# Peptides against a protein of PDB entry 7Q4I, part 14

Target 1, 281 residues: chain A of PDB entry 7Q4I
Amino acid sequence: HENSTIAERLYSEVRVLCWIMTNPSNHQKKARHVKRTWGKRCNKLIFMSSAKDDELDAVALPVGEGRNNLWGKTKEAYKYIYEHHINDADWFLKADDDTYTIVENMRYMLYPYSPETPVYFGCKFKPYVKQGYMSGGAGYVLSREAVRRFVVEALPNPKLCKSDNSGAEDVEIGKCLQNVNVLAGDSRDSNGRGRFFPFVPEHHLIPSHTDKKFWYWQYIFYKTDEGLDCCSDNAISFHYVSPNQMYVLDYLIYHLRPYGIINTPDALPNKLAVGELMPEI

## One batch from the design tools (peptide; aimed at target 1 F199 H209 Y240)

Design b1_p12_1_s1 (made by RFdiffusion4, then SolubleMPNN; from b1_p12_1, 11 letters changed)
Fold by OpenDDE base, seed 1:
Structure b1_p12_1_s1 (fold): chain B 281 residues (1-281), chain A 12 residues (1-12)
Amino acid sequence: as target 1 above (281 residues)
Amino acid sequence: DEKVKAEAEFYK
């Protein structure tokens, strides 16, 4: 039998609302597979779309579809969350309908932080935003205070947050959050390994998979290596995960076990005060 | 991959 006592504790103490970026054409093709796999481990799961779907728990946001509307959809999604769900969770994860997330590992990373600390986490990129911004594809998680500041302080002010719906959604939210003093946190583990990944595992694990001229190496905020040392043992997310691969990952992570190997979890760190961050590595 | 290229185009 499996001992999940610590995971159950974190489920109650580190409540996560996951919102999934999707569209009506992907409700059946992609989104439902998120719901049937990793999404079931969120405290609350909402699909943000342009059409309502009661079977999926999809919300119809007042936005158009297409890549040029992703920023608009992100703004409306967080407005909806703030209005209806701000007290349903402590942390608010954005993910795509082809992102896979190990929610227990995210709770472990978030455990020491207060949800009243203005902070967000993800795969940090260095261009365009001084403190960096979090990759949209890898998914990013805001504290409750970060959501409040974004919706109440940033969005209503055109000087702080872009009013039109154009632009890269992850860059634009990164600019807005910086302008209201929401900190771009360090999501790396104690060994300096990343936890949020904008590609599938094989692209990070296989050395020399990409040329060093590949844009990713110029964008990554923290220097990282390829191979087995690329990724934390407590990795949180991967992107471009197909619907079929989600079920494979669910099996490999939660069901497949090497007989005779028992993993003992590390002790939980001490909780931080409001406004306090873990030291950067 | 085409998807990886498309992401790069969004930032340019």
Scores: peptide ipSAE 0.103, ipTM 0.836, DockQ to the pose 0.772
OpenDDE base, seeds 2, 3, 4, 5: peptide ipSAE 0.098, 0.091, 0.083, 0.098; ipTM 0.836, 0.832, 0.830, 0.834

Design b1_p12_1_s2 (made by RFdiffusion4, then SolubleMPNN; from b1_p12_1, 8 letters changed)
Fold by OpenDDE base, seed 4:
Structure b1_p12_1_s2 (fold): chain B 281 residues (1-281), chain A 12 residues (1-12)
Amino acid sequence: as target 1 above (281 residues)
Amino acid sequence: DEKAEEEAKFYE
């Protein structure tokens, strides 16, 4: 027996459209496993591809395949969302077909924010973009207003947004969003722990898994600790999650329970006005 | 970040 009353409330009040970056070769290998696991907890789930797949709900975007086309695919994905789905949700998550997301934890983080606030969240990196940018692999979520500004104000202006399809997609969208005053939010919990992670849980939870020279420690915008304090109890995403690991995570998070332990959720914070952010910790 | 992804894959 589970009490999901607050999760059901947040499902209704904090509507999330999840779009998954994929390609035709990964429809069966990866994307279908997203659909069968965490993707079912999105209010809407769309797979952005170069080929249509009606079983997957994949959209054929007018882009080529390959890593050098990811920025092009991201631009076309958000154009497609704006044209067809901008009112279907309040928040718009980009994830990869090997990203795992706890959507309930994302709704909890997003709850105080207005979708009309020009903000986006993810694992914030410090290079290249003054306010920071969100790691592509960890996934990032835009408010409805952020999507509007990106598509309507940034994309049509080559001075604000790169017209070419080349470059790191996460850096390029970060530049575009900064140029239209979309704020790079702080995704950390009240204890300063991260919620979006560009690696699997093991890589974040195990101290000294990577050396101090590892690029990640130079890229993170906020200083983070290793070990159990690395990660919020309300963590949102992990990257490089294999299809098998998605089912394991689904089991561990939603089915496996320690008998006799009952978690009480924290009270929801007050809602912020349009344009307001939570104070940085 | 393509470079970051390549480095991440190297440590996997």
Scores: peptide ipSAE 0.035, ipTM 0.751, DockQ to the pose 0.229
OpenDDE base, seeds 1, 2, 3, 5: peptide ipSAE 0.033, 0.032, 0.034, 0.031; ipTM 0.745, 0.744, 0.754, 0.737

Design b1_p12_1_s3 (made by RFdiffusion4, then SolubleMPNN; from b1_p12_1, 9 letters changed)
Fold by OpenDDE base, seed 4:
Structure b1_p12_1_s3 (fold): chain B 281 residues (1-281), chain A 12 residues (1-12)
Amino acid sequence: as target 1 above (281 residues)
Amino acid sequence: DERVLEEELYRL
């Protein structure tokens, strides 16, 4: 028997709307599997597409498909969220249709923060944006205030936010958010281990899986190690997770248990004031 | 940059 009392409390106190970046060709191939696995643990789950799908709960945004339209889709997705759903959650996660997320671990990370603090979290990269930006593939989560600032203050101003739909969506939103003083938070745990990952667990956990010249090592904002110390015990996301691997991860995380081992959760930290961040580690 | 991420993983 599992005791979910703390998880249930956090589900109520740290409400998360998850929006999934997808397209009509991936509704059945990928997005449906998000809905059947980790997406069911969001307080609200919306699939952002170019076509409506009532079975999936997909929204048809007024954008074209393809990689060159991802930034356009991100802008329209957050506009849609702000118009229809800004009060339905406290935090707003962007994920891809091949991102896997442990939503309980995200709620734990977010618990001390006010949703009225202009902050967002993810896998922080250092290029292009002075404060850093969050990797699109790893998924990133905005506070309610961050969404408000993005939609109301940044998007209407071409000097603050790129009006064209071209460019890397994660970089462009990172620029926009910086320009409206939304802080790029530190998502690392108390041991300095990352929580949002732009690759599958295997690529982070296995030492020397990539060459030292691999771009990732130049992009990471915080120094990270390979092996078991790469990843928080409270890791939040992994990218490039196949539909089949989503079910495997769901089984491993939520069903498979080593008999006789009881995991005791850490105590919840104190709540932060509005505008306050956790100390840098 | 999602494009760089995908291209490098497909090259792996």
Scores: peptide ipSAE 0.029, ipTM 0.719, DockQ to the pose 0.173
OpenDDE base, seeds 1, 2, 3, 5: peptide ipSAE 0.034, 0.027, 0.028, 0.026; ipTM 0.748, 0.704, 0.717, 0.699; seed 1 fails the geometry check

Design b1_p12_1_s4 (made by RFdiffusion4, then SolubleMPNN; from b1_p12_1, 9 letters changed)
Fold by OpenDDE base, seed 5:
Structure b1_p12_1_s4 (fold): chain B 281 residues (1-281), chain A 12 residues (1-12)
Amino acid sequence: as target 1 above (281 residues)
Amino acid sequence: DKDFEEAANYYL
């Protein structure tokens, strides 16, 4: 018998809208598998596309397809969310159609923060943006106030936010958010371990899997190592997760149990005031 | 892994 009382409380108190970046060619191949796995644990799930799909719950945004349109799609996705869904959640997660997310762990990280605090979380990178920006592949989560500032204050002003649709979407949103004083939060746990990951678990857990010259080691904002100390026991996301791996992860995380081991969750932290962040580690 | 190779070139 499972006791989910704390998870049910957090589902009600820390409401998450997940929007998935996809395209019409991936509706059946990738996006459907997000909907059938981790996407079920969001309070609301929306697929952002260029074509409508009522079976998937996909929205047709007024954008073209291709890598050069990802920033355009991100802008239109947040405009759509602000217009139709800003009160449906407290937090707004962007993920790709090959990102896997443990939504309960994200709610645990977000619990102390006010959704009226202008903050966002993810895998923080240090180049291009002074405060850092969040990796697009790992997924990133904005507070309700961060979405408001992005759509209402940043997007209409070409001095604050890039008007064309070109560029790396994660860098461009990071620039826009910094320009409206949305804070790039620290998503690490109390042991300094990361929670959002731009690769599959194997690439982070296995030492020497990547060369030290690999761009990732130059881009990470917080120093981290490979191995078991790479990753929080309450990790939130992984990227480049195949459709088959999503079902494997769902089984391993939510169904497979070591007999005779009971995990007791830590106590919830105190809630922060509006504008307050957790202390630096 | 093709996805890893694409990731390696994402910012290049």
Scores: peptide ipSAE 0.236, ipTM 0.870, DockQ to the pose 0.488
OpenDDE base, seeds 1, 2, 3, 4: peptide ipSAE 0.149, 0.212, 0.209, 0.218; ipTM 0.825, 0.866, 0.859, 0.867

Design b1_p12_2 (made by RFdiffusion4)
Pose (drawn by RFdiffusion4):
Structure b1_p12_2 (pose): chain A 281 residues (1-281), chain P 12 residues (1-12)
Amino acid sequence: as target 1 above (281 residues)
Amino acid sequence: DEVYEETLEFVS
């Protein structure tokens, strides 16, 4: 048994819309399993694809397939969400079909922030954007105000926002958001441990590649060695999670528990004013 | 591209 009253209260107080980038080849191989595991825990779940599908109720974006159109799919998905869902949620998560998200921990992190604060959160990388950009695979989440500025202010101005549909989807949205004064939030916990992860848990708990010019150690905005200390007890996401591993993470996180060890929740911080972020770690 | 290839090698 579990008492989920606290999480149910946050469910209504911190509405999260989750959109999943997918394609027809992945509808049954990957996207289905996201819907059956963590997707159903979002306030609203949307599969963004290039074709329709009964099972997922997928939205067909006017965008071709291929890695060269991921940026186009991101622009069209946020335009669609602004057009049809801007008042349906406070927070707007982009995730791949191999992202796993603990949605309850996302509501915990977002609780103190105003949805009118122009901010987005994720795993923060240094290159290509002064204030940093968020890993597309770890998932990144935008405030309602961040979505408004992206669709209303950045997309119509080609100098601020790349008009072609090519490029690294996460780097491009990082540039458009910096160009419209959307803040790159700090998603680490109060102990400085990460919440958003671009790899599976093993790769962060046991870093095999050892600071040997591997791209991750160069890209990471906040320096860390990782290891057994890497990860928050309220981590939000992992990536390169197989469809089977979605169900395993669900079992180990939500079901399996050591008897007599009761997780006591940390108190919620007080709400912040518009434009304010938590004290820096 | 190189980063993606390295990632595929790493997660494999």

Design b1_p12_2_s1 (made by RFdiffusion4, then SolubleMPNN; from b1_p12_2, 7 letters changed)
Fold by OpenDDE base, seed 5:
Structure b1_p12_2_s1 (fold): chain B 281 residues (1-281), chain A 12 residues (1-12)
Amino acid sequence: as target 1 above (281 residues)
Amino acid sequence: DDVFKEAKEYLS
């Protein structure tokens, strides 16, 4: 038996719409497994594709397929969300069809923030954008106000947001959001440990004699190390998760328990005013 | 929910 009272409360108070970036070739191979695992814990789940799939709840966006169209797909996805779903949630998560997300941990992080605060969270990278940008692979979450500013203020202005559909999706949205004063938030926990991860848990947890020249170490905005101290006990996302591993993670996180150990959740923090961020560590 | 059941049924 489990007590999920706090999780149920946060489900109602911190509403999350998850949109999954996918394509028709991945509807059955990848996307359906998101829907059958962590995606069911979102308040609303939408798959953004180039073809409609009623069984999957996939939307056909007016875009082509391929890596050179990812930015175009992101723009159309948020336009679609703003037009049809802006009031269906408080927060709007972008994830890939090979991203795994612990939605309860994301709600915990987001709880103190107002959805009217122009802010977004994820794995922050430092290049190209002054305030940083969020890694596309790790997934990133926008407040309702951030979505409004992106769609209404940034997208229509070529000086603020790239009109072409080419470019790195995560960098381009990061530029657009900065140009409309959406803040790149700090998603680290109170111990300074990250919550959004652009790789699988093994890659972060196991100290690999990885070359210091590995691009990730040059891109990460906040200083971090590999090992057990790399990751929050309330981690939110991992990337490059295979369909099989999604079910494994669901089992490990939500079913497997060490007998005789009961975790007591920390008290919820005080809510912040509109425009207010958590204090820096 | 039986996570293993889901995996066996849908990972084909």
Scores: peptide ipSAE 0.037, ipTM 0.678, DockQ to the pose 0.027
OpenDDE base, seeds 1, 2, 3, 4: peptide ipSAE 0.037, 0.008, 0.014, 0.028; ipTM 0.759, 0.443, 0.566, 0.643

Design b1_p12_2_s2 (made by RFdiffusion4, then SolubleMPNN; from b1_p12_2, 4 letters changed)
Fold by OpenDDE base, seed 5:
Structure b1_p12_2_s2 (fold): chain B 281 residues (1-281), chain A 12 residues (1-12)
Amino acid sequence: as target 1 above (281 residues)
Amino acid sequence: DEVLEETKKYVS
C-alpha cells in the first residue's frame, strides 16, 4: 500500500495533455507501448499521425510522412490541439514514440508556474536561437498561453514562423516561440541537475560515455556533467527508449521498492504570479 | 539547413 495523495493533487491541479509524434508504421511497434506505460499517467493522451487509429486514439493530420515533414506535423498537431483541446489541460507535452516520461516529476516542476505564463520547458540547446530551444527528442512542454501564442500569433505569419514543412522541427518551433516572446525556461532542479534528456539514462549516467567533441556538449545550454550528478532525482524524460525498456522503466520506477526505505517528498514551492519565473540558480 | 529534421544523433 502506497500514499499517493500529493501525486493525486498535482494530477488535478497541473493537468497535462501529452501528444506523441508517430506514424502509421509505428502504431503497433512503438506508440501502443507508450499508451500502455507512461502515457496512461497523462490527463489526456493523443497520438499525432497521418492515419487514424481508433484503438490507439491516433489522429490523422493533413500531412505527409517522412523526416523532412516533422515540422509540418508539429504545426498541424498544435493547431489541432488548440482547436479541440486547449481547455482540456494546462500544459502540453510533445514527445516521440520512443520517449519515456515520468509525468509526476513534470507536474512537480510545473506546479509553481501559471499556465497563462508564456513559457516552455525541455532540454535547452544554445545554437540557432538566441534564448535557446528545446531538444525535440527529449520532449518539451508548452504552457496553455505558449500554445495560444504559437498557433494564433506565430503560425499565421511567415515572418515569425517558417511557412513550408521542411527544417529541424525543434529549431523551427524554438524560433517561432522566441518571436512571440514565449520564454525558454530552465528545467534544472534546485541542485542544478537536468530533468529532460535526449538519450537513455545509461548514456548520461556513465562517466566518459562520450568524448568532449561529441555534439551534445557543444549544444547544451547549461553546463552539465556525466555521472550520477548528471540527472535530477526528479528527472522527467529520456529518449531512444525501446518498447521493452518502457515496461522495464515502469516496473523500476513505480513498482520495485527497496524494503525499509521511505521517501518523504519535499514541500511544494510557492506559486508564481503570471509572467514570473523561478529564480536563476 | 545545417541541422537534421530534428536535433538528434545516436551516441556511438
Scores: peptide ipSAE 0.216, ipTM 0.800, DockQ to the pose 0.271
OpenDDE base, seeds 1, 2, 3, 4: peptide ipSAE 0.087, 0.198, 0.136, 0.134; ipTM 0.781, 0.795, 0.778, 0.784

Design b1_p12_2_s3 (made by RFdiffusion4, then SolubleMPNN; from b1_p12_2, 6 letters changed)
Fold by OpenDDE base, seed 1:
Structure b1_p12_2_s3 (fold): chain B 281 residues (1-281), chain A 12 residues (1-12)
Amino acid sequence: as target 1 above (281 residues)
Amino acid sequence: DEVFEEAKKYLS
């Protein structure tokens, strides 16, 4: 039998609402597989779409579909969350319907932070935004205060947040959040290893998978390595995960065990005061 | 590869 006492504690103390970016054509193809795998470990799971689906728990946002509407959908999604669900969680994760997330590892990362601290986490990129922004594909998580500032302070002000629905979704929210002093946190572990990943595990784990001239290496905010040292033992997310691969990952992470190996979790760090961040590595 | 090319489109 498993001992999940610490995981259960974190489930209660670090409440996560996960909203999934999807569309009606992907409800059955992709979104339902999120619901049947990692999404069930969120405290609250909502699918943000353009059509309602009661079986999936999908919300119909007043937006069109397509890449040119992703920013619009993100704005409406967080408006919906603020109106209906702001007290249902402490942290609010955006993920795509092909993102896989180990929610327990995210709770571990978030544990020391106050949800009243204006901060968000993800895979930090350096272009366009001075403090950086979080990659949309890797998924990013906002504190409750970050959501409040985004919806109440940033969105209503065209000088702080882009009013039209065009542009790269992750860049635009990054600009808005910076303009209301929401901090782009460091999601790396104590060894300096990343936790949020914009690609599948194999693309990060295999050395020399891409040329160093590849755009990704110019975008990453923190210098990172390839190979086994690329990724935290407590990694949180991967992107471009197929529906079938989600079930494989669920099996590998939560069911498959090497007999005779027992993992003892590290002690939880001390909680931080409101507004306080962990020291940068 | 194809995945990385798709990712580039996502960020554009």
Scores: peptide ipSAE 0.032, ipTM 0.746, DockQ to the pose 0.175
OpenDDE base, seeds 2, 3, 4, 5: peptide ipSAE 0.020, 0.017, 0.028, 0.024; ipTM 0.621, 0.627, 0.734, 0.658

Design b1_p12_2_s4 (made by RFdiffusion4, then SolubleMPNN; from b1_p12_2, 7 letters changed)
Fold by OpenDDE base, seed 1:
Structure b1_p12_2_s4 (fold): chain B 281 residues (1-281), chain A 12 residues (1-12)
Amino acid sequence: as target 1 above (281 residues)
Amino acid sequence: DKVFEEAKKYLS
């Protein structure tokens, strides 16, 4: 039998609401597989769509579909969360319907932080936003205070947050959050390894997969390596994960075990005060 | 691969 005492503790102390970016055409193709795999480990799981689906727990947001509406959908999603669910969780994760997330590893990363600290985490990119912004594909997680500032302070002010629905969703929310002093946190582990990844594991694990001229290497905020040292042992997310691969990952991570190997978790760090961040690596 | 090379289209 497994000993999940620490995981259960973190489930109660680090509550995560996961909202999934999807559309009606993907409810059955993709979203339901999130619900049947990693999404079941969220404290609350909501699918943000343009059509209601009671079986999926999908919400119909007042937005159109398509890439040119992703920013609009993100704004409406967080407005909906703030209105209906702001006290249902401490942290609020945005993920796509082809993102896979190890929620326990995210809780571990978030544990020392106060949800009243204005901070958000993800795969940090450096262009366009001075402090950086979090890649949309890798998924990003806002503290409760970050959501409050975004919805109450940023969104109503066109000088702080883009009013129209055009633009890159992740860049635009990054600009808005910076303008209300929500900090772009460092999600790397104590060894400097990343936790949020905008591609599938194989693209990060295989050395020399792409030329260093590939856009990703110019976008990444922190210098990173390829190979086994690319990724934290406590990695949180991967993107472009197919529905079938979600079930494979669920099996590999939560069921498949090398007999005779027992992993002892590291001790939890001390909790930080409100407004305090972990030291940069 | 194609997904990796075209990923910027998703982010932009």
Scores: peptide ipSAE 0.040, ipTM 0.753, DockQ to the pose 0.174
OpenDDE base, seeds 2, 3, 4, 5: peptide ipSAE 0.019, 0.032, 0.033, 0.030; ipTM 0.560, 0.734, 0.735, 0.725

Design b1_p12_3 (made by RFdiffusion4)
Pose (drawn by RFdiffusion4):
Formats: structure tokens, C-alpha cells, sequence
Structure b1_p12_3 (pose): chain A 281 residues (1-281), chain P 12 residues (1-12)
């Protein structure tokens, strides 16, 4: 058994809308498994695709397929969410169909921040954007104010926001958001451990590639060696998670527990004023 | 493979 009263209170206090980037080839192979595992724990779940689907209730964006249209799908998805769901949630998560998210830990991290604060969170990378951009695969989450500025201020101005549908979806939204004064938040825990991860847990717990010009060690904004210390007890996301591994992570995280070891929750920080972030790590 | 995907993930 489990007492989930605290998480249920945060469910209503910190509304998270999750949108999943997918395509018709992945509707049954991947997107279904996201819906059956962590997707149902969001306040609202939306599958953004190029075609409709009964099982997912997928939204067909006016965007072609291919890696060259991922940026177009991101722009159309946030435009659709602004048009139809801006008051349906406080926070707006973009995730792939191979992202796994512990939604309860996302509500824990977001609790002190005002949805009116222009901010987004994720795994922070250094290149291409001065304040950093967030890994698309680890998932990134925008405040309601960040979504308003993106749709209302950045998309209509081609100088601030790339108008073509090509490019790295995460780098482009990082540029549009920096250009409209949306802050790149710090998602690490108070001990400095990461919460958002672009790889599976094994690849962060046991880093096989050893600082040998591998792109990850160059891209990471906050320097870390990772290893067994890499990851927060309140980590939020992992990526390159197979459809089967979605169910395994669900089992090991939510069901399997060592008898007599009770997780005691850290106290929630006090709410922050509009424009304020937590003290830097 | 997964390894190949991780190695190519940095290409922007």
C-alpha cells in the first residue's frame, strides 16, 4: 500500500500538461506505451502527430514527417496548446515517445515557481544559446508565461524565431525563448545532482565514454563527472527508454520497495514571487 | 543500436 495524499495535493496545485512528439509509425510501437505508463499521471496528455488516431486521440499538425520538420511540429504544438489549453495547466512539458518522466518529481521541482515567471526547465546544454538550451529528449517544461511569450512574442517575429521548419527543435526553442526574456531555469537538486537526463539511467550511473571529446561532456552547461553520484532521489526524466523499459521503470519506481525503508518527503520550499528563481546551487 | 544513437545524439 502507499499514502499518496501529498502527491494528490500537488496534482491540483501544480497542473502539468504533457505533450508527446510522435508520428504514425510510432503510434502503436512507442506512443501507446507512454500513454499506458507515465502519460496518464499528467493533468492533461496530448499526442502531437502528423495524422489522427482513435487510441491516442492524436492531434494532426499541419506539418510533414521527417527529422527536418521536428521544429515545425514544436511551433505548431505550442500554438495549438496556446489556442486551446493555455488556462488548462500551469506547466507545459514537451517530451519524445522515448522519454520517461516521473511526473510527481516534476510537480515537486515546479511547486515554488510562479507559472507567471517566464522560465523553462530541463537538461541544460551550453552550445548555440548564451543562457543554454534544454535537451529535447530529456524533456523540457515551460511556464504558462513562457508559452504566452513564445506564441505571442517570438513566433510572429522572424528575427527572434526561426521561421523555416528545419533545425534542432531544442536549440531553436532555446533561441526563441532567450530572445523573449524566458529564463533557462536550473533543474538540479539542492545537492547539485541532475533531474533531467538524455540517456537511460545506466549511461549516467556508469559513464562508459570517458571525457574523450564525446559531445555530452562538451555540451553539459554545469560540469559533472556523473557516476553513482549523478542522479537525484527526485530525478524527473530519462530518455532512449524502450517501450518495454517504460513498464520496468514504472514497476521499479512505483511498486518495488525495500520493506521498512520509508521515503520521508523533504519539506516544500515557500512560494516564490513573479520573476524569482530558487537560490543558485 | 542504442550506443550508435547516443554517439549520434550530439549532431545538431
Amino acid sequence: as target 1 above (281 residues)
Amino acid sequence: TLEEKIEEAGDK

Design b1_p12_3_s1 (made by RFdiffusion4, then SolubleMPNN; from b1_p12_3, 6 letters changed)
Fold by OpenDDE base, seed 4:
Structure b1_p12_3_s1 (fold): chain B 281 residues (1-281), chain A 12 residues (1-12)
Amino acid sequence: as target 1 above (281 residues)
Amino acid sequence: SLEEKILNSGIL
């Protein structure tokens, strides 16, 4: 027997639209496995592609394929969301077709925030953008107001937002969002542990897995360590998760239980007013 | 390897 009462409450109060960055070659290879695993826990799930797929619920955006077009696809994805789905959710998650997300943990993090607060969350990186930007691979979540500002205020203005489709999509959206005063939130838990991860759990959990010169350690906005203290018990996302690993994670997180261990959830924090953020740690 | 993994941010 499982008690999901709090999770069901948050499903209703913290509505999340998940859009998945994909392409036609990955519809069957990757995207369908998102749909069959963690994507089913979103309030709405949309796959953003260059080709329509009615089985997947994929949208054909007017963009080319390849890494050089990811920024173009991100812009068109959020335009599509704003036009068709802005009222279908309170929060709008971008994830890759190899990102795994624990949506309940994201709802828990987002619960205190107003969707009318111009804020977004993810794995914050420090280069290129003064306030930081969120790693594309770890996935990032925009409030409804952040989406509105991005689409209505930033995208139409070449001085605020890059008009061409080139560049790193996560950096470019980070620049655009900063330019319209969308705040780069702190996604860490109360212990200062990260929730959004740009790599698989193994790469974060195993100490000394990378050289100290590895670019990631220079990019992270908040200092973090490897090992068991790397990651929140309420971690939200991991990247480079294979299709097979998605099913493994789904089993481990939602089905496999140690007999006789019952977890009691922490109390929900107080809700913040519009424009308020949790204190940074 | 992890070191070969390049995020979108690492293209810059």
Scores: peptide ipSAE 0.045, ipTM 0.789, DockQ to the pose 0.473
OpenDDE base, seeds 1, 2, 3, 5: peptide ipSAE 0.043, 0.032, 0.033, 0.035; ipTM 0.774, 0.737, 0.748, 0.757

Design b1_p12_3_s2 (made by RFdiffusion4, then SolubleMPNN; from b1_p12_3, 7 letters changed)
Fold by OpenDDE base, seed 3:
Structure b1_p12_3_s2 (fold): chain B 281 residues (1-281), chain A 12 residues (1-12)
Amino acid sequence: as target 1 above (281 residues)
Amino acid sequence: SLEERILNSGII
């Protein structure tokens, strides 16, 4: 028997709509496995595609397929969310169809924040955008106000937001959000450990002899260490997670338990006022 | 993402 009382409370108080970036060729291969694993823990789950799929709950956005259209798909996805679902949640997560997310840990991170605060969270990268931008693969979560500002204020203005569909999706949304004063939040825990990860757990946990020249170390906004200290005990996301690994992670995180070890959750922090952020570490 | 392109280019 497991006590989920706090998780159930957060499920009701910190409502998350998850939208999954996918394409028709990945509906069965990848997206279905998101729906069968971590996507079940979202308050609402939508798959954003170029083709409708009623079995998956996929939406056909008016966009082409391919990497050069990811920015177009992101714009249309958030337009669709704003038009149809802006009141269905407080927070709006973008994830890829190979991103795995521990939604309870995301709710815990988001709990103190007002959804009316113009903020978004993810794995923060430093290039191209002054305040930083969030990694596309690690997934990023916008407040309701951030979605409103993006769709209503940024997207209609070519001076604030790129009108064409080309470019790196994560960089382009980062530019748009900065231009409408949506803050790039700090997703690190109180120990300064990251929560959103652009790679699989193995790549973060095992000190790879990755040359200090590895691009990731030049891109990360906050300095992080490799090894067990890399990652929060309340980590939120990992990228490049295969369909099979999603089921493994689901089993390890939610089902497998070491007998005789009981985790006591930390107390919830106080809620912040609208516009207030947690202190930077 | 840009990172995927860089990652794929760095793995190859």
Scores: peptide ipSAE 0.042, ipTM 0.765, DockQ to the pose 0.201
OpenDDE base, seeds 1, 2, 4, 5: peptide ipSAE 0.037, 0.033, 0.034, 0.040; ipTM 0.761, 0.746, 0.748, 0.764

